# Peptides against a protein of PDB entry 7SFY: the designs that were tried, part 16

Target 1, 41 residues: chain A of PDB entry 7SFY
Amino acid sequence: ELFNLESRVEIEKSLTQMEDVLKALQMKLWEAESKLSFATC

## One batch from the design tools (peptide; made by RFdiffusion4, then SolubleMPNN)

Design b1_p11_8_s3 (from b1_p11_8, 6 letters changed)
Fold by OpenDDE base, seed 5:
Structure b1_p11_8_s3 (fold): chain B 41 residues (1-41), chain C 41 residues (1-41), chain A 11 residues (1-11)
Amino acid sequence: as target 1 above (41 residues)
Amino acid sequence: as target 1 above (41 residues)
Amino acid sequence: SELKKKLQALM
């Protein structure tokens, strides 16, 4: 396989997308846990 | 929506999967860049 | 992203 600028850019784009999804999931978890702690106080 | 143990476990599983993919992509990028640097020396 | 959208739809 040839690694060039286009390949690097595409990989970086994929990495960014995965990171964004990861952060979104973390936020959802935080929100859920926050509500749970509030409800159980 | 009800947040319970099952929901938390599922979110954590998704987070883990995303993290694993992210790491795999980072490794692919590193390998490609490493080969490029070697080839262009 | 499309991936984010798909995951959000499942939640």
Scores: peptide ipSAE 0.101, ipTM 0.566, DockQ to the pose 0.048
Fold by OpenDDE base, seed 3:
Structure b1_p11_8_s3 (fold): chain B 41 residues (1-41), chain C 41 residues (1-41), chain A 11 residues (1-11)
Amino acid sequence: as target 1 above (41 residues)
Amino acid sequence: as target 1 above (41 residues)
Amino acid sequence: SELKKKLQALM
């Protein structure tokens, strides 16, 4: 298991990409829910 | 585009899975960094 | 990355 600067940078890039997708999905969920024409519990 | 209870539940499950992976990767990064024998800037 | 592309396919 080699952990160096290059490995750390790659992990951080992957984490950032996942966070970006997570935010996008959360926004889409919010938009879809906000467009519902009926109230739900 | 059909947004109903089943669709919402599926999106929330996917988000939860991504958050779990994100947390696991963050913990692994922390563990790897904490094991380094030399200080880095 | 390929991971990003796969995850974006879920949107």
Scores: peptide ipSAE 0.101, ipTM 0.551, DockQ to the pose 0.055
Fold by OpenDDE base, seed 4:
Structure b1_p11_8_s3 (fold): chain B 41 residues (1-41), chain C 41 residues (1-41), chain A 11 residues (1-11)
Amino acid sequence: as target 1 above (41 residues)
Amino acid sequence: as target 1 above (41 residues)
Amino acid sequence: SELKKKLQALM
């Protein structure tokens, strides 16, 4: 395959988007876990 | 929504897979960039 | 996800 500027930019944009999604999901996981309550009755 | 053990495990598995993909793509990007050569003639 | 699939296609 040929690696060029546009493919590099596309990969970097995709990586950035994935990192943002990862961070958002990690925060959502923390929020969900912090609110998790077990039955006491 | 209900948060339970199986949903937590599913989210954590997905996050781990995404992290692995990110790391692999970052390595591929580095490899591609390290081999990138511009025309000299 | 579509994002994951797109990224995996770049590997």
Scores: peptide ipSAE 0.101, ipTM 0.548, DockQ to the pose 0.058
Fold by OpenDDE base, seed 1:
Structure b1_p11_8_s3 (fold): chain B 41 residues (1-41), chain C 41 residues (1-41), chain A 11 residues (1-11)
Amino acid sequence: as target 1 above (41 residues)
Amino acid sequence: as target 1 above (41 residues)
Amino acid sequence: SELKKKLQALM
């Protein structure tokens, strides 16, 4: 297994991108759920 | 904007998958960094 | 990544 600076930087970049996507999805989910209403009888 | 149960479930599933990948990458990064040594003079 | 692309399409 080879680890160097380039590999580390690339992993960290990928992690940051995924965290950004996660945050965005969590926000979208929260917004959607906050607006959710059910048909009532 | 349309939100329904299917959309919610799909978002939650995707979030879970991303969290799993994030955890795996963080673990790999930690392992790599813990094993890192520098050439010494 | 492909996963990232799929997730971004859900937003």
Scores: peptide ipSAE 0.105, ipTM 0.563, DockQ to the pose 0.054

Design b1_p11_8_s4 (from b1_p11_8, 7 letters changed)
Fold by OpenDDE base, seed 3:
Structure b1_p11_8_s4 (fold): chain B 41 residues (1-41), chain C 41 residues (1-41), chain A 11 residues (1-11)
Amino acid sequence: as target 1 above (41 residues)
Amino acid sequence: as target 1 above (41 residues)
Amino acid sequence: EELKKKLDELM
């Protein structure tokens, strides 16, 4: 396979999408843990 | 929905999988760009 | 695993 502009753009798009999902899940985890901590204190 | 241990473990597993793929893609991009730079210099 | 499929498609 040749690394060209199209391949780079596709990789960057996939990276951005995964980063967005990763951030969303991290925030979801943080919110859930924060609520749990608040309720158990 | 209740946040319980199973839900947390499931989220953490998903996060780990996405982080591994993200790192692999970032390394792939770096390697490809490095090879391109080396070949074009 | 959908992420693995995406990785395989991009590599």
Scores: peptide ipSAE 0.102, ipTM 0.559, DockQ to the pose 0.049
Fold by OpenDDE base, seed 4:
Structure b1_p11_8_s4 (fold): chain B 41 residues (1-41), chain C 41 residues (1-41), chain A 11 residues (1-11)
Amino acid sequence: as target 1 above (41 residues)
Amino acid sequence: as target 1 above (41 residues)
Amino acid sequence: EELKKKLDELM
């Protein structure tokens, strides 16, 4: 298979998209944890 | 919405899955670039 | 998942 500029750009676009989703998930986790409360005596 | 251990684990699983895909994409890019050859005189 | 499908298309 031939590597070319178009294929590279497409892979990089996919990487960026994955990074965006990762960031979103990390933010969701952070937000959930920030809202977490624990019972105390 | 309630944050609990189950939800946290699920988010972390999703994060890990995304990271795995990211790594795969990065490897694909690297492999493609490593196989790239340029014409010379 | 969509991103996995995109990866599969690139592989």
Scores: peptide ipSAE 0.106, ipTM 0.567, DockQ to the pose 0.051
Fold by OpenDDE base, seed 1:
Structure b1_p11_8_s4 (fold): chain B 41 residues (1-41), chain C 41 residues (1-41), chain A 11 residues (1-11)
Amino acid sequence: as target 1 above (41 residues)
Amino acid sequence: as target 1 above (41 residues)
Amino acid sequence: EELKKKLDELM
């Protein structure tokens, strides 16, 4: 592979996109767990 | 949406996959930058 | 956009 400015920009954009989706999934997991009902005595 | 064990496991698997891809992209970026040649005086 | 599709599948 040849590394140049275009390659770096492409990878950095992909990284940012991955991080944003990861955060969204983490928030969704938190919301799901926060709504979970537990059996009680 | 209904949250249950299946939903949690699915989200956690997706999160792990996303994190692994993110780390791989970060490593590729590091390798690319490490190979970059700079103009010198 | 594949990442957005993956998120949409889980939401």
Scores: peptide ipSAE 0.106, ipTM 0.565, DockQ to the pose 0.050
Fold by OpenDDE base, seed 5:
Structure b1_p11_8_s4 (fold): chain B 41 residues (1-41), chain C 41 residues (1-41), chain A 11 residues (1-11)
Amino acid sequence: as target 1 above (41 residues)
Amino acid sequence: as target 1 above (41 residues)
Amino acid sequence: EELKKKLDELM
């Protein structure tokens, strides 16, 4: 296999997509947990 | 929708998978670039 | 993307 500009661009696109999904999931988790309330009695 | 322990666990599992893929792609990029050589003449 | 689909299921 040859590493060329096309290959690098494709990898970087995939990385960007993964980062976007990761951010979305982290925000989802944060929002869900921030709304969590506990009964004290 | 309700946020419960099951939901949180599923989100965290997805996050872990995303992080693992992200690391793999970053390593792939690094390895490919580290092997790149340029002709000087 | 499989993981993107999984996200859509959770949202």
Scores: peptide ipSAE 0.107, ipTM 0.563, DockQ to the pose 0.050

## One batch from the design tools (peptide; made by RFdiffusion4, then SolubleMPNN)

Design b1_p12_1_s1 (from b1_p12_1, 4 letters changed)
Fold by OpenDDE base, seed 1:
Structure b1_p12_1_s1 (fold): chain B 41 residues (1-41), chain C 41 residues (1-41), chain A 12 residues (1-12)
Amino acid sequence: as target 1 above (41 residues)
Amino acid sequence: as target 1 above (41 residues)
Amino acid sequence: SLVEKLRKLKSL
């Protein structure tokens, strides 16, 4: 496949989606670690 | 900036780095959730 | 697809 405007648009869409997943996982990690810091045992 | 071969290479490097970070965060999330499942309180 | 893999990861 030739690297053209269509390829750029598809790659940038993938980058945006991956960034959204990264943010979601970072939030879940923070939540899980916060729950651990509240452990009373 | 023109979208050229250099731009493609930089974007694909960023995609690979983001995928590696996704995998690392997924592992850390699994570890944190596993630690929570062992809580005795 | 990559998109479906990302959606699965986001839901974890």
Scores: peptide ipSAE 0.116, ipTM 0.498, DockQ to the pose 0.078
Fold by OpenDDE base, seed 5:
Structure b1_p12_1_s1 (fold): chain B 41 residues (1-41), chain C 41 residues (1-41), chain A 12 residues (1-12)
Amino acid sequence: as target 1 above (41 residues)
Amino acid sequence: as target 1 above (41 residues)
Amino acid sequence: SLVEKLRKLKSL
């Protein structure tokens, strides 16, 4: 496999997208847990 | 939206999968960079 | 670097 600038850029782009999704899911989990805590406390 | 144990578990599973993919991409990038460094040094 | 920033992502 040839590694060049394009390949690196594409990998970094994918990593960024994954990071964004991960952050969104983490926030979603936090919000859900917070709401549950509020309701049960 | 009803939040229950199933919902939490599902979100956590998704998060875990995303983390695994992210780690795989990070390793792929590292390997590519390492190989390039080896080839050019 | 981008990689280093990504390593700082919150753990589950």
Scores: peptide ipSAE 0.121, ipTM 0.538, DockQ to the pose 0.176
Fold by OpenDDE base, seed 4:
Structure b1_p12_1_s1 (fold): chain B 41 residues (1-41), chain C 41 residues (1-41), chain A 12 residues (1-12)
Amino acid sequence: as target 1 above (41 residues)
Amino acid sequence: as target 1 above (41 residues)
Amino acid sequence: SLVEKLRKLKSL
């Protein structure tokens, strides 16, 4: 297949979506960690 | 729900997978761009 | 779903 503007736009759109999901997962991890209970003396 | 080691591991695994996909998409974009034909004089 | 979105993105 040949590269064209449409394919580039689609790939870059996908990259952006992946970055957004990655950020969301990072935030979920942070939230989960912030809720982690631990023993204290 | 409560955070536990299993959930943390699962989230971090997902994050790693997302990063791998992101890298793959970046490489695919690079490959596509490297195959881009253009007019020359 | 997130998983489905990931699958679609990976398939590109």
Scores: peptide ipSAE 0.114, ipTM 0.545, DockQ to the pose 0.045
Fold by OpenDDE base, seed 3:
Structure b1_p12_1_s1 (fold): chain B 41 residues (1-41), chain C 41 residues (1-41), chain A 12 residues (1-12)
Amino acid sequence: as target 1 above (41 residues)
Amino acid sequence: as target 1 above (41 residues)
Amino acid sequence: SLVEKLRKLKSL
């Protein structure tokens, strides 16, 4: 495999997309846990 | 959707899997960049 | 769906 600018940009794009999904999941977890904690405390 | 322990565990599993993929992509990026010769700046 | 997006990301 030849690494070039296009390959690097694609990898960085993938990383960014995964980070965005990771953030979304973390937010969902936080919201869910916050609701649960509020209801169960 | 009802949030319970099973839902939380599933979200955490997904987060862990995504973190593993992120690590793999970061390693691939590092390896690819490290293979670049001085001539391929 | 979120699940499908995750599946696509795992295949990268």
Scores: peptide ipSAE 0.109, ipTM 0.536, DockQ to the pose 0.046

Design b1_p12_1_s2 (from b1_p12_1, 5 letters changed)
Fold by OpenDDE base, seed 4:
Structure b1_p12_1_s2 (fold): chain B 41 residues (1-41), chain C 41 residues (1-41), chain A 12 residues (1-12)
Amino acid sequence: as target 1 above (41 residues)
Amino acid sequence: as target 1 above (41 residues)
Amino acid sequence: DLVEKLKKLKSL
């Protein structure tokens, strides 16, 4: 298939969505880790 | 729910998968752009 | 789900 403006826009939209999900997962991990209980002396 | 090792591993696995897909999409975009035909004089 | 969405995005 040939590359066109529509293809480019679609790929960049997908990239943005992936980055948003990645960011959300990073935040979720941070939140989870911040709630992690640990032993203290 | 409580954070545990399984949860952490699962989230980090998801993060890695997302990064891999992001990288793949970036490569696909680069490939598509490199194949883009343009007018020349 | 996330996996399905991931697969969809990867296939573009």
Scores: peptide ipSAE 0.092, ipTM 0.548, DockQ to the pose 0.044
Fold by OpenDDE base, seed 5:
Structure b1_p12_1_s2 (fold): chain B 41 residues (1-41), chain C 41 residues (1-41), chain A 12 residues (1-12)
Amino acid sequence: as target 1 above (41 residues)
Amino acid sequence: as target 1 above (41 residues)
Amino acid sequence: DLVEKLKKLKSL
């Protein structure tokens, strides 16, 4: 497989997108856990 | 939206899957860069 | 594809 600048940029772009989704899911989890803690304490 | 143990587990599973893909992509990038460096040095 | 999977995961 030919690796060039375009390939590198595309991989980095995909990584960035996944990181953004991960952060969103982590925040969702934190919020849900926080709300549950508040409700049960 | 009801948050329960099932919801938490499902989110955690999704996070883990994404982390695994991220690691795979990061390794692919490193390998590609390393091969390019080797070829051009 | 990856984009579709990411969209699905984001909607959880």
Scores: peptide ipSAE 0.086, ipTM 0.545, DockQ to the pose 0.042
Fold by OpenDDE base, seed 2:
Structure b1_p12_1_s2 (fold): chain B 41 residues (1-41), chain C 41 residues (1-41), chain A 12 residues (1-12)
Amino acid sequence: as target 1 above (41 residues)
Amino acid sequence: as target 1 above (41 residues)
Amino acid sequence: DLVEKLKKLKSL
């Protein structure tokens, strides 16, 4: 495969999507832990 | 679903796996761009 | 497939 502008853009797009998923999962974890703390009070 | 220690560990494990993939893709991008720069000289 | 892996992780 020849690396070109299209390939670079595609990789960067994938990286951005993964970062978005990471952020979403981190928020889910925080919310779940916060709810658990609330439920134990 | 009940959030417990097992669930938390599972989520954190998944987050770690995603971070590893992100790092791998970032390295691939850097290497590809470096090779392209080298090939254009 | 990366997309499939991401979908599985997101579904947690």
Scores: peptide ipSAE 0.086, ipTM 0.542, DockQ to the pose 0.044
Fold by OpenDDE base, seed 1:
Structure b1_p12_1_s2 (fold): chain B 41 residues (1-41), chain C 41 residues (1-41), chain A 12 residues (1-12)
Amino acid sequence: as target 1 above (41 residues)
Amino acid sequence: as target 1 above (41 residues)
Amino acid sequence: DLVEKLKKLKSL
């Protein structure tokens, strides 16, 4: 496939989606680790 | 900046790095959730 | 599909 404006737009959409998933996973990781730090056992 | 071959290569490197970070965060999340499932308190 | 893979990862 030729790298053109369509290819750029598709790649930038993928980058944005991956960044959103990264942020969601970072938040879930922080939440899980926070729950562990409250363990009294 | 003009979107050229250099820009494509940089974006594809970023996509690969983000995918690797996604996999690492997924593993860390699984580990954290697994540790929580062993909590006896 | 990358989008479906990302959606699955986000839901974990």
Scores: peptide ipSAE 0.085, ipTM 0.495, DockQ to the pose 0.081

Design b1_p12_1_s3 (from b1_p12_1, 4 letters changed)
Fold by OpenDDE base, seed 2:
Parts: sequence; structure tokens; C-alpha cells
Structure b1_p12_1_s3 (fold): chain B 41 residues (1-41), chain C 41 residues (1-41), chain A 12 residues (1-12)
Amino acid sequence: as target 1 above (41 residues)
Amino acid sequence: as target 1 above (41 residues)
Amino acid sequence: SLVEKLQRLKSL
């Protein structure tokens, strides 16, 4: 299988998708931790 | 589900695993691009 | 959604 422009674009697209998921998970973690501070009981 | 220390640790572990995958894919992309030939014949 | 993003990630 030859590496070409199509392959490169596909890999970069996949990397971007993974970065988006990472950011989303980091945000969810922050939100979860932040909401704990509002819990009184 | 309660968010607690165990949940936080689990999320952070998952984030680390995803970062490792990102690094691996970035490395593979770099290697693939580096191997591309400029040969015309 | 996050679930959709995670599912897409699993298929990579």
C-alpha cells in the first residue's frame, strides 16, 4: 500500500478527531470536578 | 453514578491512553511522510 | 455528542 495524499489526509483527519475527543473528555472531567464543589450533602 | 476519586482516576487513565495513541499515530504519520520518495522515475 | 465521538474513535 502506497502512502499518498489521500492516506495522509485520512490520517490527519483521524488525529484531529482524536484530539477533539481528548478535549471533550478533559472538559467533562473539569465539569464533573467543578460540580462536586457545589454539592453540600 | 457518583463521581469520586475512583472515577477521576479512571478518567485520567483513559485520557493518558488516548494521548499515547495520538503520539503513536503522529509518529507513524511522520515516518510515512519521511519515507515518501521524491524520485520521478 | 461525546458518545458518538467515542464510538468514532473506537473505529480508528
Scores: peptide ipSAE 0.100, ipTM 0.543, DockQ to the pose 0.045
Fold by OpenDDE base, seed 4:
Structure b1_p12_1_s3 (fold): chain B 41 residues (1-41), chain C 41 residues (1-41), chain A 12 residues (1-12)
Amino acid sequence: as target 1 above (41 residues)
Amino acid sequence: as target 1 above (41 residues)
Amino acid sequence: SLVEKLQRLKSL
């Protein structure tokens, strides 16, 4: 298949969606880590 | 639910997978763009 | 939400 403007737009849209999910996962990890309790003496 | 080592590992695994997909999409975009032909005079 | 974002991702 040939590349066209529509194809580029769709790929870039997918990239943006992936970045959004990645960011969300990073935030979830941060939240989880921030809730992690450590032993204290 | 409580955060534990398994949870962290799973989240980080998901993050890695997302980064891999993101990288793959970036490569696909590059490949598509590199195959794009332009009019020449 | 994360779930919605994941669903959107799955549809790619």
Scores: peptide ipSAE 0.103, ipTM 0.557, DockQ to the pose 0.043
Fold by OpenDDE base, seed 5:
Structure b1_p12_1_s3 (fold): chain B 41 residues (1-41), chain C 41 residues (1-41), chain A 12 residues (1-12)
Amino acid sequence: as target 1 above (41 residues)
Amino acid sequence: as target 1 above (41 residues)
Amino acid sequence: SLVEKLQRLKSL
């Protein structure tokens, strides 16, 4: 398998995109938990 | 939007799956970089 | 495999 600068950059792009999605999901979880806590406390 | 235990569990599952993929990509990057370093050093 | 994991992520 050829690995060059382009390949490295592409992998790093993919990692960044996934990190962004993870952060979004984590925030959604936090919001949902916060709302539930507010409603039940 | 209804949030219950099932919803929380589902989000946590998704987060875990994404973390696993991130780790896989990070390892692939490390392997590629290591191989390149080995080949060029 | 990595490909399978990525396909699963696309379906989220």
Scores: peptide ipSAE 0.098, ipTM 0.553, DockQ to the pose 0.042
Fold by OpenDDE base, seed 3:
Structure b1_p12_1_s3 (fold): chain B 41 residues (1-41), chain C 41 residues (1-41), chain A 12 residues (1-12)
Amino acid sequence: as target 1 above (41 residues)
Amino acid sequence: as target 1 above (41 residues)
Amino acid sequence: SLVEKLQRLKSL
């Protein structure tokens, strides 16, 4: 595989998109756990 | 949406899988950039 | 949506 600027940009774009999804999932988990703990405390 | 242990486990599983992919992409980026710098230095 | 983001992720 040839690595150039285009390839690097694409990888970094993919990383950013994955990080955004991770953040969304982490937020959903936090919200759900917060609701659960509020309901159980 | 009903949040229970099953839902939490599934979310955490998804997070782990995404983190693994992130690590793989970061390693690929590191390796590619290392090869590039070695070739250009 | 989260579903759309996940679908985009799957296409990477």
Scores: peptide ipSAE 0.101, ipTM 0.552, DockQ to the pose 0.043

Design b1_p12_1_s4 (from b1_p12_1, 4 letters changed)
Fold by OpenDDE base, seed 3:
Structure b1_p12_1_s4 (fold): chain B 41 residues (1-41), chain C 41 residues (1-41), chain A 12 residues (1-12)
Amino acid sequence: as target 1 above (41 residues)
Amino acid sequence: as target 1 above (41 residues)
Amino acid sequence: SLVEKLRKLKSM
């Protein structure tokens, strides 16, 4: 595997995209948990 | 959207999987950057 | 799917 600027940029782009999805899922989890009622515990 | 235990478990599973991929990509980036020679900078 | 997207990202 040859590592160059293109491959580094692609990896960093992938990392950023995954972090964005992680943040979105964490927010979804928080929102969903915040909506839980005592009866749904 | 109905939030229950199944949906929470699924979200947490997805988060864990994404974190594992993030770790793998971070390791790949570190390894690749460590292999960079002066000529490839 | 999310799993497939993650697999693709991991293999980069």
Scores: peptide ipSAE 0.110, ipTM 0.539, DockQ to the pose 0.045
Fold by OpenDDE base, seed 1:
Structure b1_p12_1_s4 (fold): chain B 41 residues (1-41), chain C 41 residues (1-41), chain A 12 residues (1-12)
Amino acid sequence: as target 1 above (41 residues)
Amino acid sequence: as target 1 above (41 residues)
Amino acid sequence: SLVEKLRKLKSM
């Protein structure tokens, strides 16, 4: 594995994409949880 | 989209998998950068 | 591809 500009840029793009998806999933989880109704006594 | 235990668990599993890959990519980036040699004057 | 996997995860 040789480090060069191409590999660095590609890794950084992948990281950014993953961070965006991670944030989206975290928001979806929060939205799902906020809509959960609980049985009350 | 209906929130239930199955969907919550699946989202959390996906989040964990993405976090693991994110960490791996960050480490690979650091390793690549640490091996970079610079031209000196 | 990784991009396609991420797109699928985002759309779940």
Scores: peptide ipSAE 0.110, ipTM 0.541, DockQ to the pose 0.044
Fold by OpenDDE base, seed 2:
Structure b1_p12_1_s4 (fold): chain B 41 residues (1-41), chain C 41 residues (1-41), chain A 12 residues (1-12)
Amino acid sequence: as target 1 above (41 residues)
Amino acid sequence: as target 1 above (41 residues)
Amino acid sequence: SLVEKLRKLKSM
């Protein structure tokens, strides 16, 4: 496989997308835990 | 959807898996860039 | 770049 500017940009895009998903999952977890806390009061 | 201990553990597992993928992609990028640098010398 | 920031975070 030939590594070039296009390949680098593609990998960086994938990393950005993964970071976005991680942040989204962290928010989902926080919201779920917050709702559970509310429901148990 | 019912949030419970099982759901929480599952989400944390998913987060860990995604962190592992991010680390792997970072390593792939680093290796590719290192090889390119070597090839251009 | 974002990738470099993530790499730095990993090293901390």
Scores: peptide ipSAE 0.110, ipTM 0.532, DockQ to the pose 0.208
Fold by OpenDDE base, seed 5:
Structure b1_p12_1_s4 (fold): chain B 41 residues (1-41), chain C 41 residues (1-41), chain A 12 residues (1-12)
Amino acid sequence: as target 1 above (41 residues)
Amino acid sequence: as target 1 above (41 residues)
Amino acid sequence: SLVEKLRKLKSM
């Protein structure tokens, strides 16, 4: 497999996209847990 | 949206899967960079 | 770096 600038950029782009999704999921989890905590306290 | 144990577990599973993919991409990037470094040194 | 950002994210 030839590694070049294009390959590196594409991997970094994918990593960035994954990071964004992870952040969104973490926030959703936090919100859900916070709401549950509020309701049960 | 009803939050329950199932919802939390599902979100956590998704997060774990995303983390695994991120780890794989990071390793591929490292391998590619390492090979390039070796080839150009 | 990207790696550091991702590590930080995972630790949250």
Scores: peptide ipSAE 0.106, ipTM 0.528, DockQ to the pose 0.159

Design b1_p12_2_s1 (from b1_p12_2, 5 letters changed)
Fold by OpenDDE base, seed 5:
Structure b1_p12_2_s1 (fold): chain B 41 residues (1-41), chain C 41 residues (1-41), chain A 12 residues (1-12)
Amino acid sequence: as target 1 above (41 residues)
Amino acid sequence: as target 1 above (41 residues)
Amino acid sequence: ELDELMKKLKEL
């Protein structure tokens, strides 16, 4: 396999897209936890 | 939607899996860059 | 929404 600039750019784009999805999931987790109501003792 | 412990655990598992894929892609990028031969001037 | 994010991940 010949690694070139184009291949590097594609991998970096995929990494960036995955980071964006990770951030979105982390935000969803935070929102869900923030909405969690605790039973009052 | 009722957010419970099970839902949180599933989100955290998904996040962990995505982090593992990110690390694998970063390693592949490093390996590819490390194998890159530069034209000698 | 999680399913949509997993779909986006699969498209990478």
Scores: peptide ipSAE 0.099, ipTM 0.560, DockQ to the pose 0.055; fails the geometry check
Fold by OpenDDE base, seed 2:
Structure b1_p12_2_s1 (fold): chain B 41 residues (1-41), chain C 41 residues (1-41), chain A 12 residues (1-12)
Amino acid sequence: as target 1 above (41 residues)
Amino acid sequence: as target 1 above (41 residues)
Amino acid sequence: ELDELMKKLKEL
């Protein structure tokens, strides 16, 4: 397949989706850590 | 499941793996864009 | 390659 504007846009969309998943995981980690601290105090 | 040290380490591993995939996608985008510029010159 | 990366992402 020839790299074109559509291919670039598709890759950029995939990157954005991965960043969103990363942010979600980071938030889950933070929530879990904060709950742990709350439960041990 | 109780959040423990093992759970935290597992999440951190997943985060690292996702960051590696993001880097790979960014590199692929850069390679594709550089090839396009080369082909059009 | 993109499909393989998306597959890896889905496995996380």
Scores: peptide ipSAE 0.097, ipTM 0.560, DockQ to the pose 0.057
Fold by OpenDDE base, seed 1:
Structure b1_p12_2_s1 (fold): chain B 41 residues (1-41), chain C 41 residues (1-41), chain A 12 residues (1-12)
Amino acid sequence: as target 1 above (41 residues)
Amino acid sequence: as target 1 above (41 residues)
Amino acid sequence: ELDELMKKLKEL
């Protein structure tokens, strides 16, 4: 496969989408942890 | 939904998989750029 | 290959 401008733009878009999903998962983890009740003594 | 140990472990596994895919995409971008030929004068 | 990686990612 030849690397061209179209291929670069598509890879960069995919990287951005991956980063957005990663951030969303990190937010979901934080929200889940914030809702976790701990036993208190 | 209740946050429990199982939910935390599943989210952490998904995050790790996302990071692995992100790294793979970054490597593919680097390889593509390394193969790109530029016009020289 | 990239589209397949994105598909696998959406399934997580």
Scores: peptide ipSAE 0.100, ipTM 0.562, DockQ to the pose 0.056; fails the geometry check
Fold by OpenDDE base, seed 4:
Structure b1_p12_2_s1 (fold): chain B 41 residues (1-41), chain C 41 residues (1-41), chain A 12 residues (1-12)
Amino acid sequence: as target 1 above (41 residues)
Amino acid sequence: as target 1 above (41 residues)
Amino acid sequence: ELDELMKKLKEL
């Protein structure tokens, strides 16, 4: 596969999707940590 | 799934794995853009 | 690999 504009756009889309999932997991982690801190106090 | 230490550790591991994949994709994008710029000059 | 990771992550 030649690295062209289409390949670049596809990689950028994949990166964006991964960033969205990372943000979702970070939010879940924050919520979990918040609940854990609450349960230990 | 209970928000406990085990769930937190699992989410943190998943986040780390995704960050590693993101970095790898960013590097591939950079390498590809570098080659594209070279080919257009 | 990416699609499989993304699938596993959506299940969390």
Scores: peptide ipSAE 0.100, ipTM 0.574, DockQ to the pose 0.058

